# Peptides against a protein of PDB entry 4QMF, part 162

Target 1, 175 residues: chain A of PDB entry 4QMF
Amino acid sequence: ESSFMTLFPKYRESYLKTIWNDVTRALDKHNIACVLDLVEGSMTVKTTRKTYDPAIILKARDLIKLLARSVPFPQAVKILQDDMACDVIKIGNFVTNKERFVKRRQRLVGPNGNTLKALELLTKCYILVQGNTVSAMGPFKGLKEVRRVVEDCMKNIHPIYHIKELMIKRELAKR

## One batch from the design tools (peptide; made by RFdiffusion4, then SolubleMPNN)

Design b2_p29_3_s1 (from b2_p29_3, 15 letters changed)
Fold by OpenDDE base, seed 5:
Parts: sequence; C-alpha cells; structure tokens
Structure b2_p29_3_s1 (fold): chain B 175 residues (1-175), chain A 29 residues (1-29)
Amino acid sequence: as target 1 above (175 residues)
Amino acid sequence: MEELQKEVNEELKETNELSKEILEEEEKR
C-alpha cells in the first residue's frame, strides 16, 4: 500500500473544500482513496486493495501537488491522463532578497501576461506562476523548455531572449 | 475552457497583488 501527503497554504482551503467531491469522484474511478485534512492543512492519496494500476498513485500524488500550488481542478485533473506530464518548479530559493525575487517572478508573466502566454504557446504547456513555484503541464519536451526559461529568469536572464530563440526554431522547423 | 481561463487569470492577479503575503506565508511553513 502506497500513500502520499501534500501540505497546502491556508488561502487554498476554501477552494479545496469546494472541489473535494470532484477530486474524490475522479480518483474513485481508479480505486484511489483520498483525504482532505483541514486541521493539518493536508491532502492525502492512497492505494486500496482494489487499485488495478499501481502507477496511478504517482499521478494522484501529482494531482494533489498541483492543487496545493493553485492549479484549478479542471486543469489539474488532466494529469490522470496517460499522455500528460507535469512539473512543479521551485523558484523561491534562487534569490534571498524578496523585492528582487518578486521582480524576477513578474518578468515570467510580463505585461498583461504576454510573456507567459507566448511561452505557453511555444512549449504547448499550461503554466501557472504562484508563490514560490511555477506549475507546468504538457509534453515532456515542452516541460524541459519551460524549466530552462523559468530557472534562467530567476538567475537574471530575461525570458524574452529564450522566447525569441524558440520562435526562430519554430519558423525553421516549418520550412 | 472560458471558466478555466478565468480561474487562471484570477490566480495570476492574486500572485501579482499579494506577492509579499504569499511569500511570507510559504516561508512560515
């Protein structure tokens, strides 16, 4: 029997309470049990005696991890599909100065979210910037590109340079 | 699709407006 637990921030409590029946229903299809603990502020997933595919518990783990990092349920639940991968990129440890951290994190989003939208389009990923993490969902190749751009941004390399490079590569691949 | 996009946009707004508070909350745990 396998079990995984994830803590969530207090500000997620109301949302998680609202969608928890939908989480339960989605995981029940795979005979995965789940528990929301509002006292501890945790989500738990576990295999049961009826779990057919033991690998699905890893996807269930990823589901609660994504939910804890503000990914909406209609998007996060797609992780249970076989062809969908995710990554939760920790960005809070690159810079000790809080103001510098916030400034670099804002560069990932850009004016009116245009930088983030461009990166999502070029990588074919969903991307959410929240707190000390960037959550991404999509193909493995796209996720690798997202991680590179995100980490380099936190290292003071502006995302626009990588976006321009990805655009050029895409144009060359169409010829 | 539209509802999901709205939720994503609201989460991004929260991240931008409450950036300091979110960071401090995560550091306390």
Scores: peptide ipSAE 0.022, ipTM 0.524, DockQ to the pose 0.029
Fold by OpenDDE base, seed 3:
Structure b2_p29_3_s1 (fold): chain B 175 residues (1-175), chain A 29 residues (1-29)
Amino acid sequence: as target 1 above (175 residues)
Amino acid sequence: MEELQKEVNEELKETNELSKEILEEEEKR
């Protein structure tokens, strides 16, 4: 039997309690058991004797990881689909200065979220900037692009550079 | 031009404040 556990921050507790029945139902379809521990602040997923697809536990792991990082359930549950991948990019360790971190993280979002929206469209990914992580869901190729842009942004390379590059590549691919 | 720059600066300020709040929440884990 395989199991995975993730911790979640206290501010997610209320939400996770609200949606946990839906999590349980979604995982039950795959014969994956799950536990929400409010004392520890953890989510656990595990295979059962009825689990027929051993690979689904990895997707269940990813589900709870996404939920822990503020991805809403209706989006996070899509990870259980075969064609959907995800990435949780740690951004908190690229800079020690909090103000610099905030400024660089802000560049990922941009005015009115337009930078982030452009990146989502160009990569065909869902992207959520939350705290010290960026969560992304989508095709593998798109996720690689997202990770590059996100990490480079935290390394002081403005996302607009990559957005422009992606736009050019897209236009070239249409020819 | 000046009005647009002011609007952009205000948006940046608001977003920076939100970002600080999110950061503080993560640090309190």
Scores: peptide ipSAE 0.021, ipTM 0.484, DockQ to the pose 0.042
Fold by OpenDDE base, seed 2:
Parts: sequence; C-alpha cells; structure tokens
Structure b2_p29_3_s1 (fold): chain B 175 residues (1-175), chain A 29 residues (1-29)
Amino acid sequence: as target 1 above (175 residues)
Amino acid sequence: MEELQKEVNEELKETNELSKEILEEEEKR
C-alpha cells in the first residue's frame, strides 16, 4: 500500500473541514482512502486493495498538496484528470530580506492581479500566489514557463519581460 | 511494483520535507 501525507497551516483548517466530504467523495471514485487529522494538522491519502490504477495515488498526493497551499477544492480536484499537472513553487528562499520578498511577490500579482491573469492566459495555467509558494495547474509546457517566470521574478527579473516574450511567441505560433 | 514503491517513497519524503519547511517559514513570520 502507498500513502502520502502533507501538513497544512492552522489558518487552512476551517476550510479543509468544510470541503473534506467532497474530497472523500472525489477520491472514493478511484478507491483512494483519505484522512484529515485536525490534531496534527495533516491530510493523508492511501491506496486500497480496490485501487485499480496505482498511479492515481500520485494525483491524490498532488490534490492534498494543492489544498494545503490554499488552492480551492473546485480547482484542486481537477488534478485528478489525466491531462492536468501541477507545480508548487517555493519562493520564500530566493530573498532573505522580507520587504524585498514582499515587493517581488507583489510583482507576480501586479495591479489588480492583471500580471498574474496575463501569465495564466499565456501559459494556459491556473496560478495562485500564497505565502511562500506559488501553486500552478495546467499543461506541462505551461507549468515550465510559469516556474521560470516565478523564479526569475524572485531573482529580480520583472514578470512583464517574460509576458512580452510569451505574447510574441504566441503571435508567431499563430502564423 | 518495487520501482513504483521506491518512487512513491522518494516523493513522500520530498513532499513531507517541503511541507515542514513551508510551515516552519510561515511560523517564523
């Protein structure tokens, strides 16, 4: 039997309690067992004897990982689809100065979230900036682009530069 | 099966380590 566990922050507990029945139902379709431990602050997923596809446990792992990083359930559950991939990008280790970190993280979002929305559209990904991580869901090629933009942003390369490049690439691909 | 189990164990370790690091960093703020 295969299992995965992830810890979640205390501020996420109330939401996870609310949606856990939906998580259970979604995983039951694949014969994956799950446990929410409110004392430890953990989520666990496990294969069962009835699990037909052993690889689905990796998708279940990704589901709880995304949920732990504040991705809403209606979006996170899409990870169980075959063609959907995800990435959780740690951004907290690129910059030691807290103020510099906050400023660079804010650049990913941009005014009214417009920078983030543009990046989502160009990469065909869902992107959530939360705390010390950026969670992304979408096609593998798009995720690779998101990771590059996110990491470069934390390295003081403004996202607008990459957005312009992605726009040019998109225009060239339509010709 | 053994190769998959190895992969699962490695992924579990990495995932759990990442989770702990994230939580520790959030607590320090």
Scores: peptide ipSAE 0.025, ipTM 0.538, DockQ to the pose 0.016; fails the geometry check
Fold by OpenDDE base, seed 4:
Structure b2_p29_3_s1 (fold): chain B 175 residues (1-175), chain A 29 residues (1-29)
Amino acid sequence: as target 1 above (175 residues)
Amino acid sequence: MEELQKEVNEELKETNELSKEILEEEEKR
């Protein structure tokens, strides 16, 4: 039997408790068992003797990882689809100064979330910036672009540079 | 989809407002 566990921050506890029945139902369709431990602050997924597809446990792992990083359930559950990929990008290690970290993280979002929305549209990804991670869901090509922009932003390359590049590429592809 | 996008936008707003607190919580782990 294969199992995966992820820890979640305390502020997610209430939400995870409210949606856990929906998580259980979604995973039951694949004969994956799951456990929410509110004392430890963990989620666990595991294969059962009835699990038919052994690869589904990796998607279940990704589901709980996304949920732990504040992705809402209606979006996170899409990871169980064969054509959907995800990436959880750790951003907390690029900058030691907390204020500099917060400022660079905020640049990814931009005024009224416009920078992030533009990046989502251009990459065809869902993107959520939360805590020390950026969670993304979408096609592999789009995820690669998201990771590049996110990491470069943490390295003090402004996201607008990549947005302009992606816009130009899109316009050229339409001609 | 529209409802989900609204929820995501609200969560992003909260993330920006609570940025420092969230960072400190995750560092304590």
Scores: peptide ipSAE 0.023, ipTM 0.485, DockQ to the pose 0.029

Design b2_p29_3_s2 (from b2_p29_3, 14 letters changed)
Fold by OpenDDE base, seed 3:
Structure b2_p29_3_s2 (fold): chain B 175 residues (1-175), chain A 29 residues (1-29)
Amino acid sequence: as target 1 above (175 residues)
Amino acid sequence: MEELQKEVNEELKETNELSNKILEEAEKR
């Protein structure tokens, strides 16, 4: 039997409490057990004797990882689908200067979130910027593109450059 | 909190709220 645990920040506690019954129900369909520990601030997923698909535990691991990084449950639960992959990109270690970090993180979002929305559309991914991480969900090819744009942004390459490139590629693919 | 951090946090908050609303509406269908 396999188990995975993730810690979550204190500010997620209230939300996780409210949705945990839904998490339990979603995982029960796959015979995966789960535990929310409010004292430790952890989520755990475990295979059971009735778990049929051995790969589902890895998706359950990814589910709790996404939830810990502020992905809302209705989106995070989609990770249990066969065609859905995810990535959690650490962005907090690219820049030592706090103000520079904040500015570069803001560039990923853009005015009214428009830069992020454009990137989501072009990569066919869901993307959430939160704290020192960017969480993404979608097809593998799209996730690879998201990681490139996010990391390059933290390296001072403005996302608009990649957005323009992706737009051009999309137009060429329609021909 | 620094002003720039506040602006980023507000933008992220709005984005998250919008995302949650859209997802909740989609599940009701």
Scores: peptide ipSAE 0.020, ipTM 0.479, DockQ to the pose 0.074
Fold by OpenDDE base, seed 1:
Structure b2_p29_3_s2 (fold): chain B 175 residues (1-175), chain A 29 residues (1-29)
Amino acid sequence: as target 1 above (175 residues)
Amino acid sequence: MEELQKEVNEELKETNELSNKILEEAEKR
């Protein structure tokens, strides 16, 4: 038997309660058991005797990790697909100054979210900036690019420079 | 600082235009 647990912040409790039946149904298709503990503030996934694919438990682990970081269920559940990967990038430890952190995080999002949207399109990833983490879902190559841009942004390299580079690379690849 | 911000804003504008084209192409598929 394999099991994984993740903690979630209190502000996610109401949402997780609302969608937990859908989580259960999605995991039941793979014979993965799940538990929502509202007292501890945790989610757990477990293999059962009926679990046929041993690799699916790792995807279930990733599912609850994404849900804990505010990824909505309709997006997070896509992690159960074989071709879908994810990454949770910690950004809170790059700078100690709170104002500097907020400013750099805001640069990643950009005006009306346009910077983030451009990065999503160029990397073919879903990206969610929440608190001290950036959650991303997509192809492995795209995820590597996202991590580089996100970390460099927190190191005071403006995302626009990477976006420009990715745009040029894309145009060259179309030729 | 203002000059750099102006350059960044211009680049963002170009990026937005390209992003819109990509979105339009994706919606046609």
Scores: peptide ipSAE 0.023, ipTM 0.463, DockQ to the pose 0.189
Fold by OpenDDE base, seed 5:
Structure b2_p29_3_s2 (fold): chain B 175 residues (1-175), chain A 29 residues (1-29)
Amino acid sequence: as target 1 above (175 residues)
Amino acid sequence: MEELQKEVNEELKETNELSNKILEEAEKR
């Protein structure tokens, strides 16, 4: 039997307890078992002898990973759909200076969140910036673009330049 | 964090107009 475990930070405990019955119900449709361990602070998913599609365990793994990084359940559960992919981008290790990290992370969000919203629209992705990670959900091509912009932002390339480039490429593709 | 956020907001002020323009164009298409 295949099994995956993900740790979650303490501040997520109350929320995860609240939605865990919904997680269980969603995974039961695929005969995937799940466990919430409040002592260890972990979520576990595992196949059973009744699991029809063994590949669904990888999507279940991604579900608990997204939940651990503050993605809301109504959005995270969409990962179980065949056409949905995700990525969790670690951004905390690109720069050691805390002030520089905060500044670069804020550039990704932009004034009133407009930079992030523009990136979501252009890539057709959902994007959540939380702590030391950026979680994204959407088509594979869009996720690749998101990762590039996010990593380059942490490397001191302003996101607005990539967004402008994506806009130009979209217009050229319509002609 | 609040003081740092103010400094970051000032730094990003120059990009606000461009960001809004791109957002509006993306929503129309």
Scores: peptide ipSAE 0.021, ipTM 0.486, DockQ to the pose 0.519
Fold by OpenDDE base, seed 4:
Structure b2_p29_3_s2 (fold): chain B 175 residues (1-175), chain A 29 residues (1-29)
Amino acid sequence: as target 1 above (175 residues)
Amino acid sequence: MEELQKEVNEELKETNELSNKILEEAEKR
């Protein structure tokens, strides 16, 4: 039997408690067991004797990982779909200066979330910027692009340059 | 996706502020 555990920050506790029955129901369809430990602040998923698809446990692992990083359940649960992939990009280690970090993180979002929205549309991904991570869900090609843009942003390359590049590539593909 | 993302984005500022406070407190320990 395989099991995976992830810790979640305290501020997620109330939300996770609220949606945990839905998590349980979603995973039960795949015969994956799950546990929410409010004392430790952890989520655990594990295979059961009835688990027939060995790969589904990895998706369950990804589900709890996404939930821990503030992805809402209705979005996170889509990871259980065969065609859906995800990535959790650590951004907190690129910059030591907190103010600089916050500024660069804000650039990913942009005014009124427009930069993030543009990136989501161009990559066909869901993207959530939260704390020290960026969570993304979508096709592998799109996820690769998201990671590049996100990491480069933390390296002081403004997302707008990548967005422009992606727009140009999209227009060229229409020819 | 878009509706959910919109809701998340509305809360993003508040959540990130909280995250930053937690990080600051952790560094002061």
Scores: peptide ipSAE 0.022, ipTM 0.549, DockQ to the pose 0.026

Design b2_p29_3_s3 (from b2_p29_3, 14 letters changed)
Fold by OpenDDE base, seed 4:
Structure b2_p29_3_s3 (fold): chain B 175 residues (1-175), chain A 29 residues (1-29)
Amino acid sequence: as target 1 above (175 residues)
Amino acid sequence: MEELQKEVDEELKETDELSREILEEEEKR
């Protein structure tokens, strides 16, 4: 039997408590058991004797990982679909200076979230910037592009460069 | 939208330290 556990920040506790029955129901369809530990601040998923597909536990792992990183349940639960992949990109270690980190993270979001929305459209991904991580969900090709843009942004390459490139590629593909 | 973005920005700033601790602990396990 396989199990995975993830910790979550205290500020997520209230939300996770409210949606946990929905998590349980979604995982029960796959015979995956789950536990929310409010004392430890952890979520656990585990296979059962009734789990038919052993690979589904990896998707369950990804589900709780996404939830821990502030992805809303209606979006996060889509990870259980076969055609959906995810990536949680750690961005906190690229820059030691806090102010520089915040500024570079803000560039990913942009004014009114427009930079992020543009990136989502171009990559066909859902993207959430939260704390020291960027969570993304979508096709593998799109996720690869998101990771590149996010990491490059933390390395002081402005996201607009990649957005312009992706826009040009999209226009060329329409011809 | 600008007001919402400011709220998101402040939330992101406040969660940074806690997020780091959680991620570091997960990497040790």
Scores: peptide ipSAE 0.026, ipTM 0.519, DockQ to the pose 0.030
Fold by OpenDDE base, seed 1:
Structure b2_p29_3_s3 (fold): chain B 175 residues (1-175), chain A 29 residues (1-29)
Amino acid sequence: as target 1 above (175 residues)
Amino acid sequence: MEELQKEVDEELKETDELSREILEEEEKR
């Protein structure tokens, strides 16, 4: 039997308590057991004797990982669908200077979140920038594009360069 | 933080304009 655990930050506890019954119900459909440990600050998923799909435990692992990184449950639970993939991109290790880090992270979001929204549309992904990570959900091809833009942004390549590239690619695909 | 945000917003003006264009095209679909 397989088991996976993830830690979550304290500020996420109240939300996770609120939605945990919904998490349990979603995983019960696949005979996956789950545990919320408020003392340790962890979530655990595990297979049971009744689990018939061995691949679903990896989806359950990804679900709790997304929830720990502030993805809301109605979005995170979509990871249980066969056609949905995710990626959690670590951005905190590219820049040691806090001010430079914040500035580069803000470039990913842009004014009123417009840069991020444009990237979501062009890649057909959901994207959430939170703390030292960027969480993305969508098709595998779109996720690869998101990771490239995010990592390059943290390397001081402005997202506008990739947005322009993706726009040109989109226009060519419509012809 | 407020000064940094102003600098970022000014620096990203071109990106914002381009992003709005993409959003407007998608809303029309």
Scores: peptide ipSAE 0.021, ipTM 0.499, DockQ to the pose 0.886
Fold by OpenDDE base, seed 3:
Formats: structure tokens, C-alpha cells, sequence
Structure b2_p29_3_s3 (fold): chain B 175 residues (1-175), chain A 29 residues (1-29)
């Protein structure tokens, strides 16, 4: 039997309570059990005797990780699909200065979220910036590109440069 | 434009400490 647990911040409690029945239903299809512990502030997933695919527990682990990092359930549950991968990128350790951190994180989002939307489009990924993490979902190639842009942004390389590069590559691929 | 950006920054800033604690705990596992 395999089990995974993820802690979640207090501000997610209300939301997780509201969607937990949907989480349970989604995981039940794969015979994965789940527990929401409101006292500890944790989510747990575990295999059962009826779990047929042992690899699905890893996707269930990823599901609760995404939910803990504020990814909405309708998006997060897509991780259970075979063609979907995810990445939770830690961004809080690149910059010690809090103001500088916030400014760099802001650059990743951009005006009206346009920078982030452009990156999502070009990488074919879903991307959510929350606290000290960036959560991404999509194809492996796209996730690799997202991680590069996100980490470079935190290293003071403006995302616009990567967006330009990705746009050029896309145009070249059409020829 | 700038106001919306500030709002996003403040919202994200409020979650930083809690996020750090969770990430540190995850790294210990």
C-alpha cells in the first residue's frame, strides 16, 4: 500500500471542504482513497486493495499537491489523465529580499496577467502563480519551457525575452 | 493596470509565509 500526504495553508480550508466530495468521487473511479484532515490541515491519498493501476497513486499525489497550491479542482483533476503532467516550481528561494521577490513574481504575471497568458499559450500549459510556488500543468515539453521562464524570471531575466524567443520558434515551426 | 498588479502582489504576499512553511515541511519528507 502506498500513501501520500500534503499540507495545505489555512486559507484553502474553506475551498477544499467545498470540493472534497468531488475529489473523493474522482479518486474513487481509480479505487484511490482520500482523507481531508482539517485539524492537521492535510490531504492524504492512498491505494486500496482494489487499486488496479499502481501508478495512479502518483497522479493522486500530484492532485493533492496542486490543490494545496490553489489550483482549482476542475483544472487540478485533469492531472489524472494520462496525457497530463504537472510541475510545482518553488520560487521563494531565488531572492532573499521580499520586495525584489514580489517585483519579479509580478513580472511573471504581467499587466492584467498578459505575460502569464502569453506563456500559457506558447507552452500549451496552465500556469498558476501562488505564494512561493508556480504550478503548471500540460505536456512535458511545455512544462520544461515554463520552468525555464519562471526560474529565469526569478533570476532577473524578464519573461518577455523568453516569450519573444518562443514566438519566433513557433513561427519558424510553421514554415 | 497598475492597481490590479498591486492587488495581485498583495494577495500573493499574504500567502508567502504559509507557503514557505509548507514547502519546508515537504522538503523534510
Amino acid sequence: as target 1 above (175 residues)
Amino acid sequence: MEELQKEVDEELKETDELSREILEEEEKR
Scores: peptide ipSAE 0.022, ipTM 0.462, DockQ to the pose 0.051
Fold by OpenDDE base, seed 5:
Structure b2_p29_3_s3 (fold): chain B 175 residues (1-175), chain A 29 residues (1-29)
Amino acid sequence: as target 1 above (175 residues)
Amino acid sequence: MEELQKEVDEELKETDELSREILEEEEKR
């Protein structure tokens, strides 16, 4: 039997309590057991003797990881689909100066969220910037592009540079 | 500094939610 656990921050507790019955129902379809521990502040997923697909436990692991990083349940549950992948990119360790970190993180969003929107459209990914992480969901190719843009942004390469490159590639693929 | 970080985190969350909604609308067109 395989088991995975993730910790969640205290501010997520109320939300996770509210949606936990829906999490249980979604995982029950795959015979995956789950536990919410409010004392420890953890979520656990486990295979059972009735689990048919051994790979589904890895998707269940990813589900609780996404939920811990503030991804809403209606979006996070899509990870259980075969064609959906995710990535949780740690951004908090690229810059020691807090003000510089905040400024670079804000560049991923851009004015009125336009930079983030453009990146989501070009990569066909969902992207959530929260605290010290960026969560992304979508096709593997798109996720690779998102990770590159996010990490380069934290290294002081402006996202607009990559967005322009992706736009050119998209135009060339339509001809 | 912790308060400022919380405010920025909330603003980022709201912006990401709006961006998600727009993406979902474009997938339906």
Scores: peptide ipSAE 0.023, ipTM 0.486, DockQ to the pose 0.118

Design b2_p29_3_s4 (from b2_p29_3, 13 letters changed)
Fold by OpenDDE base, seed 5:
Structure b2_p29_3_s4 (fold): chain B 175 residues (1-175), chain A 29 residues (1-29)
Amino acid sequence: as target 1 above (175 residues)
Amino acid sequence: MEELQKEVNEEMKELNELSKKILEEEEKR
């Protein structure tokens, strides 16, 4: 029997209450039990005696991790699919200066979200920038590229350079 | 390296144009 717990920030409580029946139903299909603890501010997933695939508990762990980081349920639940992976990239520890952190984080999004949209299209990933983390969902190759761009941006390498590189690679692959 | 604001603005303009092209190509698929 395996169990995983994730803490969530207080501002997520109302949303998690609203969607928890949907979480329960999605996990019940795999015989994974789940608990929402409003006192502690935690989500727990655990295998049962009826769990057929022992690996599904790791996907359930990832589901609650994504939900804790503000990924909406209709997107987060896709992690239960076999071909879907995720990554939660911590960005809050690269820069000590708050203003510099905010500026670099904003560069990932860009004007009207165009930088983020371009990165999502090129990597075939979903990407959410929230607080001190970037959550991504998609193929493993795409996730690796997202992590590189995100971390380099926090290290003061502008995302445009990586986006240009990815575009060139895409054009070369079409020929 | 930190880029000058003017240079960044020009690069962001280019990115916007490139993003539109990428979107158009995805819609054709």
Scores: peptide ipSAE 0.019, ipTM 0.474, DockQ to the pose 0.320
Fold by OpenDDE base, seed 3:
Structure b2_p29_3_s4 (fold): chain B 175 residues (1-175), chain A 29 residues (1-29)
Amino acid sequence: as target 1 above (175 residues)
Amino acid sequence: MEELQKEVNEEMKELNELSKKILEEEEKR
């Protein structure tokens, strides 16, 4: 039997309590057990003797990881689908200056969220910028592109540059 | 920084138009 645990920040506690029955129901379909520990501030997933697909525990691990990083349940639960992958990109360690960090993080979102929306469309990913992480869900190729853009943004390469490149590549692929 | 923001804003306008077209094409499929 395999088990995985993730810690969640205190500000997620209320939300996780409200959706935990839905988490349980979603994982029960795969015979994965789960536990929410409010004292420790942790989520645990574990295989059971009835777990048919041994790989589903890794997806369950990813589910609780995404939930801990503020991804809403209706989106996070899609990780249980076979064609869906995810990535949690740590962005808090690229810049020590808080103001510079905030400015670079804001560039990922852009005016009215348009930069992020464009990146989501071009990569076919869901992307959530929250705190010191960027959570992404989608195809592996798209996730690789998202990670590149996100990390480069934190290295002071503006996302618009990569978005332009992705747009050009998409146009060329249609010909 | 202000110059970069101006350039980004112009490029974002073009990008927004293209994004709308992309969405419309995907909805038709």
Scores: peptide ipSAE 0.020, ipTM 0.474, DockQ to the pose 0.202
Fold by OpenDDE base, seed 2:
Structure b2_p29_3_s4 (fold): chain B 175 residues (1-175), chain A 29 residues (1-29)
Amino acid sequence: as target 1 above (175 residues)
Amino acid sequence: MEELQKEVNEEMKELNELSKKILEEEEKR
């Protein structure tokens, strides 16, 4: 039997408690068991004797990982679908200066979230910037592009440069 | 094909407009 656990921050507890029945129901369809531990602040997923697809436990692992990083359940549960991948990009370790970190993180979002929206459209990914992580969901190719843009942004390469590059590539591919 | 091309063109227009707004706001900082 395979089991995976993830910790979640205290501020996420109320939300997770609210949606946990829906998580349980979604995982039950795949015969994956799950546990929410409010004392420890953890989520656990595990295979059962009835689990048919052994790979689904990895998707369940990703589900709880996404939920722990503030991805809403209706979006996070899509990870259980075929051809849907995710990435949780740690951004907190690129810059030691807090002010510089905040400024670079804000560049990922941009004015009114427009930078993030543009990146989502170009990569066909869902992207959530939260705390010290960026969570992304989508096709593997798109996720690779998102990770590059996010990491480069934290390395002081402005996202707009990559957005322009992706736009040009998209135009060229249609030609 | 024509409907798909129209959708793509509309999306590209939106992206171009967003890109311009982003650049304009950065030049002001």
Scores: peptide ipSAE 0.024, ipTM 0.505, DockQ to the pose 0.034; fails the geometry check
Fold by OpenDDE base, seed 1:
Structure b2_p29_3_s4 (fold): chain B 175 residues (1-175), chain A 29 residues (1-29)
Amino acid sequence: as target 1 above (175 residues)
Amino acid sequence: MEELQKEVNEEMKELNELSKKILEEEEKR
């Protein structure tokens, strides 16, 4: 049997308690067991003797990883679909100066979230900026572009340059 | 094909408007 565990921060506890029955129901369809440990602050997923597809445990691992990083359940559960991939991008270690980090992270979101929305549309991904990580869900090609833009933003390359590039590529693909 | 083309056109329109807004805000800062 395969088992995966992830820790979650204390501020996620209340939310995870409220949605855990929905997590259980979603994973039960695949005969994956799950445990929420409120003492340790962990989520665990496990294969059972009735698990038919061994690969689904990796999707379940990704589900709890996304939930730990503040992705809402209705979005995170889509990871169980075959065509859906995810990435959790660590952004907290690119810049040691806290003020500079906050400014660069804010550029990724942009005014009213417009920069992030443009990036989501162009990459066909869902993107959540939270704390020291960016969580993304979507097609593999789109996820690669998201990672590039996010990391370059933390390296002081403004996201708008990549957005323009992606827009041009999209127009050229129509011709 | 037609429905997909309409969707793509609408997305491009939205992206153009978003891009314009982003650029205008960045130029002011």
Scores: peptide ipSAE 0.020, ipTM 0.477, DockQ to the pose 0.035

